# Peptides against a protein of PDB entry 7PB4: the designs that were tried, part 52

Target 1, 105 residues: chain A of PDB entry 7PB4
Amino acid sequence: KMLNIKEYKEKLLSTLGEFLEDHFPLPDRSVKKKKKNIQESSVNLITLHEMLEILINRLFDVPHDPYVKISDSFWPPYVELLLRNGIALRHPEDPTRIRLEAFHQ
Target 2, 218 residues: chain B of PDB entry 7PB4
Amino acid sequence: DALQMAVGYFEKGPIKASQNKDKTLEKHLKTVENVAWKNGLASEEIDILLNIALSGKFGNAVNTRILKCMIPATVISEDSVVKAVSWLCVGKCSGSTKVLFYRWLVAMFDFIDRKEQINLLYGFFFASLQDDALCPYVCHLLYLLTKKENVKPFRVRKLLDLQAKMGMQPHLQALLSLYKFFAPALISVSLPVRKKIYFKNSENLWKTALLAVKQRNR

## One batch from the design tools (peptide)

Design b1_p18_1_s4 (made by RFdiffusion4, then SolubleMPNN; from b1_p18_1, 8 letters changed)
Fold by OpenDDE base, seed 2:
Structure b1_p18_1_s4 (fold): chain B 105 residues (1-105), chain C 218 residues (1-218), chain A 18 residues (1-18)
Amino acid sequence: as target 1 above (105 residues)
Amino acid sequence: as target 2 above (218 residues)
Amino acid sequence: MAEQQLRLMVQELVELEA
């Protein structure tokens, strides 16, 4: 039973990954390194998949404080996507923190 | 030059020491407007100013004025558009600014240097169809962007649902017709054969400027 | 609809980990 759950989880994660790549791909910031000094902090944006993993992990690792601070690596469209669809929630007192919605029925 | 000073002002923010912040702001806005409408702006200037207009750094009135003068001298960088879309999602800009942005994007579409990254944002644009104020302009944008690969069953369903809700709007009909062209098997509904596709003339705000740009680049 | 599907998939993942 446990093996089946693990396998199913892996399959679901794979399916999710494919889905995210197809529908919500991260745009390649062609950092044309043109030399001008605008230190556009090459902040490596993470994928939506990675973002979800972070949120899910935080929910289970720290259930009493399941909030994740929005970093520069969080692409704003992804954050908005999660918030708009009720997948994530902003902290009521700190809008820079978000959590995965507790889907506990 | 005056333009560089103006752009620098918007980028770095008002230097605390100027007692007449409003006069200075207006001066710089007028400078940008004058240059933009007369000569157009360089891609780098558009990159900076477009982000500022959508970042919420300034008030809606200022943002609107900046956005209205985002007229290219030659081309607009695709990267600028991608960044702009990012700002739209942060929610610091008004609904009117969002509408204006989509109108701008449609109007300036041919002046964007590349479309590969913009095409990757297809899903985000499609999600904005739910906003009634944005829907006409988003449909137009999607009409310009849609490829066969974008025509998916779930998107067809969503468009049909929108049609059921809003009626057969010209902009929606245009997009559906394109979808049917790419994937006739997905759209069983008989669409009236309209010979002419009608979108709202989003270009009207920049019509004269666009003509000037085309003339300069010939 | 893609967004709804995303929500469902995430929900299912959370349920599996719970």
Scores: peptide ipSAE 0.481, ipTM 0.666, DockQ to the pose 0.287
Fold by OpenDDE base, seed 4:
Structure b1_p18_1_s4 (fold): chain B 105 residues (1-105), chain C 218 residues (1-218), chain A 18 residues (1-18)
Amino acid sequence: as target 1 above (105 residues)
Amino acid sequence: as target 2 above (218 residues)
Amino acid sequence: MAEQQLRLMVQELVELEA
């Protein structure tokens, strides 16, 4: 039973990944700007998949404080997407922190 | 260069306006406006100023004025537009600024160097259809962006729902007609085939400037 | 809708981890 759950989880994660790539792809900021030394801190944006993984992991790893601080790697449209659809919630006192919605009815 | 100084001021300048800061701000803003309307702005200048206008760094009045003078000399970088959309999602700009941005985006659409990344934002634009103030302009934008691959059953349903709620709006009808063109099986509603597509004239604000840009690039 | 489906998928994942 546990093996089946793990396999199903892996399959679901894979399906989710494909779904996210299809419907919510990250714009390729790969402006190959030639290496001019401008230390523009090219903050590498993470995928929506990675963002969700972070949120899910935080929920289970630290259930008493399931909030994740929004970093520069979080693409704002993704944050908005999650918030708008009730997948994530902002911290009531700190708008820079978000958590995965508690789907427990 | 006066323009470089002005752009630099907006990029690096102090956020908190003191009285003396207001005169300086106005001076630089006028410089940008004058150059933009006369000659257009370089893609790099637009990249900087567009992001500033949408970041919430300055007040709504200033942001509006900056956005109104985002007139290209030649092209607008797609990357600038993607960044701008990101700022819109942060919610630090006013509703009026959002409207103005979409009007600008439609007006300047042909001057954007490429559309591949903008097309990836299709879903985000589509979500903005729910905003009554944005809906006419978003429809126009989507009309310009829509490909066959974007026409999905759920989007058709949403458009029909919006039509049911808002009535037969010309901009919705235009978009639906395009959807029907790409996927006739998804739209059972009889749409008048021959109606002249009418979008609100978003270009009116920049009409003269755009003509000048086209003439210079010919 | 893609967004609704996303929510459902995430919900299912959370339920599986629980």
Scores: peptide ipSAE 0.482, ipTM 0.659, DockQ to the pose 0.285; fails the geometry check
Fold by OpenDDE base, seed 5:
Structure b1_p18_1_s4 (fold): chain B 105 residues (1-105), chain C 218 residues (1-218), chain A 18 residues (1-18)
Amino acid sequence: as target 1 above (105 residues)
Amino acid sequence: as target 2 above (218 residues)
Amino acid sequence: MAEQQLRLMVQELVELEA
């Protein structure tokens, strides 16, 4: 039973990854290094998959404080997508923090 | 250069020490407006100012005025548009600013240098169809962006549901007709053969300016 | 809907880890 659950989880993660790539791809910020010193914040955006992974892990690793701080690596459209669809919730007192929705509650 | 000073002001923000903050702001805003309408703005200037207009750094009135003068001299960078959409999602801009942005995006669509990254935002634009204020403009944008690969069964269902809710809106019918063109098997309903595709506000705020831009770039 | 499907997939993942 446990092996089947692990295999199923892996399959689901793979399917999710493919789904996210197909429907919600990250735009390639071709940072063409044009020389002008605009400190293009070299912040590498993470994929939606990575973002979800962070949120899920935080929920289970730190259940008493399941909130993740929104960093510059979080693409705003992804944040909005998660919030709009009830997948994530913004902290009531700190709008810079979000958590995964507790679907079992 | 007066324009460089103005752009720099908006980028760096008001220097604390100026007693006449409002007068200075107005001066720089007028400078940007004058240059934009007369000559257009360079892609780099649009990149900076567009982000500022949508970032919430300034008040709604200022943001609106900046956005209204985002007229290119030649081209708009796709990257600027992607960044702009990201700011829209942060929620620091007003509903009116969002509407204006979509109007701007439709109006300036042909002046955007590339569309590959914008096409990746198709799903986000499509989600905005549910906003009644945005729906007409989003339909127009989607009409311009839609490729065969974007026409999916779930999107067809959503459009039909929207039609059921909102009625047979011309902008929605235009988009549905395009969907039927790409995927006739997905749309079994007979769409009225409209000879003329009609989108609201075909006369955009930038009509005169855009004509001038086209003439200069010929 | 892609967004609804995303929610369902995430929900399922969370349920599997609980």
Scores: peptide ipSAE 0.493, ipTM 0.674, DockQ to the pose 0.309
Fold by OpenDDE base, seed 1:
Structure b1_p18_1_s4 (fold): chain B 105 residues (1-105), chain C 218 residues (1-218), chain A 18 residues (1-18)
Amino acid sequence: as target 1 above (105 residues)
Amino acid sequence: as target 2 above (218 residues)
Amino acid sequence: MAEQQLRLMVQELVELEA
């Protein structure tokens, strides 16, 4: 039974990954390294899949504080997508923190 | 030059506690407006100013004025548009600014140097169809962006649902007709064969400027 | 919509971990 659940989870994650790549791909930041402004740390944006993984993991690892701080690696359209669809929630007092919505009915 | 000083002001913010911050801001804004309407702006200037207009750094009135003068001398960088869409999602701009941005995007679409990255934003644009204020302009944008690969059953259903809710809007019909063209099997509904596709004239705000840009680039 | 499907998929994942 546990093996079946694990396999199903892996399959679902794979399907989700494919779905996200198809419908919500990241634009290629051709950060043309213009030589001059050295300091703009080309913050690598993470995929929506990675973002969801972070949120899910936080929910289960720290259930009493399931909030994740929004970093520069979080692409704003993805954040908005999750919030708009009720997949994520902003912290009531700190808009820089979001959590995965508890779907436990 | 005066333009560089103006752009620098908006980028770096007011350096000097000048007694009349508002007068200085107005001066620089007028400088940008004058150059934009006369000669257009370089892609780098548009990149900077477009981000500023959508970042919420300044008030809505200033942002609106900046956005209205985002007229290219030659081309607009695709990267600028991608960044702009990112700012749009942060929610620091007003609804009116969002509408203006989509109008601008449609009007300036042909002046964007590349479309590959913008096409990747298709899903986000499609999601914005739910906003009644944005819907006409988003339909027009999607009409310009839609490829066969974008036409999916769930999007067809969504468009039909929107049509049921909003009625037979010309902009929605135009998009549906394009969808039917790419995937006739997905749209069983008989669409009236409209000879002419009508979108709201998003170009009206920039009509004179666009003509000038086309003349300069001939 | 793709967004609704996304929500359902995420919900299912959460339920499986829960």
Scores: peptide ipSAE 0.486, ipTM 0.671, DockQ to the pose 0.298

Design b1_p18_2 (made by RFdiffusion4)
Fold by OpenDDE base, seed 2:
Structure b1_p18_2 (fold): chain B 105 residues (1-105), chain C 218 residues (1-218), chain A 18 residues (1-18)
Amino acid sequence: as target 1 above (105 residues)
Amino acid sequence: as target 2 above (218 residues)
Amino acid sequence: SLEEKILFQKVQELVEVS
């Protein structure tokens, strides 16, 4: 049963992948190597697909604490997109943590 | 250079030791404002200051003043705009700052060196149409950005829904007319052929400065 | 499952907002 849910989620995410890539692509950081010491933290930004996958997996793996800590790999526009559309919720006490909206009404 | 010192102050933050933090802040703001309106700012200076204005590092009044003086000497880097859009989503800036940013973006659109990455942000701009305060300016921005590839059935539905909610606004009509031009089969509604597209004159805040920039680059 | 329907709905909403 759990395997079927995972497969279904993966299929769902895969079907969304093309759509998300087309409509919500990451901006190409023009790595113009100009040497100036702005520690642009070379943090590799994850795709919206990967972000959703992380959130979904956390909900299923740790349902009693389904919150994911926002890292530097989380592109802020994606975080806002998820929150604004009610797909994700911020932790009431820790705004650095987000979860998928509870499936249980 | 006074400008370099001012930019450095905003970038590094106030050195703890100055008792007159507010006077120092005001001095540096005035320096940036004076140079920006007189000569414009270098792309690197705009990159630094634009990020600061949207990061929430300073108060809304300071951020607003910085943003108002984001006037290029020559060009604005597309990367600066991408970073700015990222900051808009962090929620540390006020609604008024967001409005001002979109007005700025429209006004300075022709001075942005490239549009390739900005075009990739089309979906994020489109999502901001639901904000009533942003809608007129976002429509104008989208009018400048929209390509045939951006005109999708779901976006058409959203625009029509927005029209049903808000009425036939001039800025929305302008965008819908462009959509109909690119994809006439998706828009069955007869749009009045308006010969003149009317957007709110977002450029008015920078009209004098923009004229000066164009004169210097000529 | 109800969870799947909600996820689909939320994803659809995401798609629609996009």
Scores: peptide ipSAE 0.039, ipTM 0.642, DockQ to the pose 0.075; fails the geometry check
Fold by OpenDDE base, seed 4:
Structure b1_p18_2 (fold): chain B 105 residues (1-105), chain C 218 residues (1-218), chain A 18 residues (1-18)
Amino acid sequence: as target 1 above (105 residues)
Amino acid sequence: as target 2 above (218 residues)
Amino acid sequence: SLEEKILFQKVQELVEVS
């Protein structure tokens, strides 16, 4: 069972990576430029692929607490997309935490 | 099988010729309840029965029992939820059924296959905040649904007005806190920094069933 | 797997909406 889960996870991540690379470009760093005054906190934004990988990994690694804390590296539009499409769910008690939607076997 | 017969009964309605309509109804209802609690229902079965529960085809007692056993085996179709909300708009269900539906929707939220169409109903759910009986559960639902794009000035005003009317309720505070998270500039009022958000435990009715569903799907 | 199908379906929906 555990081996099958690991293999499945790896396959899922690989396939997801290929898919997202084809369809979701890296957020252009340029969108931060318009509001002049706030100090360039050089927060490295992660890709949607990386975000999903984090969520998937958390679900598999810590299934009893599958929630990931939203950091500054999480591009808000990606978070919104995941939540809007039901790929991710918000923690019922902490809006800063999200999880991958439960897979049903 | 017995479940298919039961679902078919509710879908087609009582056959006129049955002298013991109530006994037949009870038999089929018990069949659905038994299967739902033991194994869960298929998405197609939920689609049929959920619509029936909200359509006003049967009495409130029957509708309530049907709705209470809308437990998925695996997933609930988003389309079923959208259709259900459509029935809420028609207004043929009782207030208690509406409350139960929102409780169900919150409890089963994780089992809904997609959220895109449900998210489009955000405005409808938000309008239901004005119903005092629904407000706690609608706040919880909105907490789950709210995106940055949904946080608009007019909605902030409405929430603050509700707060002024009802006081700082935990469920309203939770939603306002989320709104502040997405749009801090829209909420000038100092909200107490609560580390823990509390909603009325809508899951309680289905807690054991949900645990069983999660266990079966592991 | 059902899980894979669901995930990919959801991801596909993201692409369609974007």
Scores: peptide ipSAE 0.037, ipTM 0.380, DockQ to the pose 0.076
Fold by OpenDDE base, seed 3:
Structure b1_p18_2 (fold): chain B 105 residues (1-105), chain C 218 residues (1-218), chain A 18 residues (1-18)
Amino acid sequence: as target 1 above (105 residues)
Amino acid sequence: as target 2 above (218 residues)
Amino acid sequence: SLEEKILFQKVQELVEVS
């Protein structure tokens, strides 16, 4: 059962991956940041696909606390996108945590 | 330099010890405004100040004034726009600030050095069409950004649905006409061939400043 | 699963709205 869920998850993520890459790509930060000295911590932003993977994994691994902490790697537009479309929900007491919306009404 | 001191103030924030915080803020804001309207701002200065205006670090009145003086001397960095869109999504700025930003983005569009990364944000801009206050300006922005590859059946459906809800708005018709140009098979509805300017140019807050920028760069 | 279809639909809607 767990293997089937994992495989399904991977298939879902794979199918979504191409779509998400085509329609919601990360801005290519690869433009040569001239080394101006500001240690802008080059926080590596994760893809929307990776973000969804994290959220799905948390839901399956820890169903009683399915919330993921928003890190600096979470691109704010992606977070807004997920929240606005009801794919994710913000924790009622901690705005830094989000979960996948439970489809089990 | 007075401008460097002003930018530094906004970047570092108010030093706790100043009894006259409001006077100091006003002084620096006026400095930025004066330079911006007279000469324009360097791309680096716009990068710093634009992020500050959208980060929620200061109040709405201050943010509005900063945005109004985001006038380039020559160019605006595409990276500044990408960062700005990120801040808009965080939701720490007011609705009026968001409107002003989109107005600014449309007004300054030709002064942005590159468009490749902005084009990647097409989907995020398209999602903002649902906001009634933003819709006219987002339509104008999308009209400038839309490529053939962006014209998808689902977006056509969304635009038609929006038209059904809002009526035949000139800005929406302009965007639909462009979509029909790129993908005539997706839009069966006869759109009136309006040769007229679909977007209200009359509300551009920066008209005089933009003319000055164009004259300096010729 | 129904949940998967809903998630997929929501993601599609997300993409469509964008």
Scores: peptide ipSAE 0.042, ipTM 0.694, DockQ to the pose 0.065; fails the geometry check
Fold by OpenDDE base, seed 1:
Structure b1_p18_2 (fold): chain B 105 residues (1-105), chain C 218 residues (1-218), chain A 18 residues (1-18)
Amino acid sequence: as target 1 above (105 residues)
Amino acid sequence: as target 2 above (218 residues)
Amino acid sequence: SLEEKILFQKVQELVEVS
């Protein structure tokens, strides 16, 4: 049963990856490579796929505290997308933390 | 340079414990405003100040004034726009600031150096059509951005639903007409043949400034 | 959007299996 859940999770994540790359691609930050302004720490943004993977893994690994802290690698439009569509929820006391919505009623 | 000092103040905060923080802020804001309206701002200055205006670092009044003087000397970087859209999603700016930003984006659209990254944000802009305050300006922006590949059946349905809710708005009709042009099979409804496309606020806040920018870059 | 709805459904399916 656990192996089937893991395999299903991986398959679903893979399928989501293709969909997310097609419909919700990151803007290419590659333009900043040329201007050597030292101080802009090029925060590497993660893909929506990677963000969802983090959230899903947290839900599975730590179901009693399924919240993930929003980092600088989280592209704000993606966070908003997940929240607006009810895919994710903010922590009631800490708006810097989000979780996947539990759809299991 | 007075402008560099002003930009530095907004970026790094007050260097000196000024007895009157408000007077210092006003001085620097006036410096930025004066330079922006007279000469325009460099792309780097716009990048810094636009980010500040939308980050929520300062109050709404200050943010509004900064955003109103985001007038380019030559070009605006598309990266600045992408970052700005990101800040809009963080929700630290007021609704009025969001409206002003979309007005600014439409007004300054031709001065943005590249459009490739902005086109990737098409779906996010389209989602903002649901905001009644943003809808007229978002329609105008989408009219400028829409390509054939963006015209999908579900977006047509959304536009028709909005039209059913809001009535036959000129900005919705303009966007629908463009959609029909790219994909006539998706829009069975006869659209009125409008000789002229009208968007709200054709006379934008930057009309005089834009004329000056065009004259300087000739 | 349709894409958002599809995403929502796919994520729901994933969460339901968990």
Scores: peptide ipSAE 0.068, ipTM 0.638, DockQ to the pose 0.304

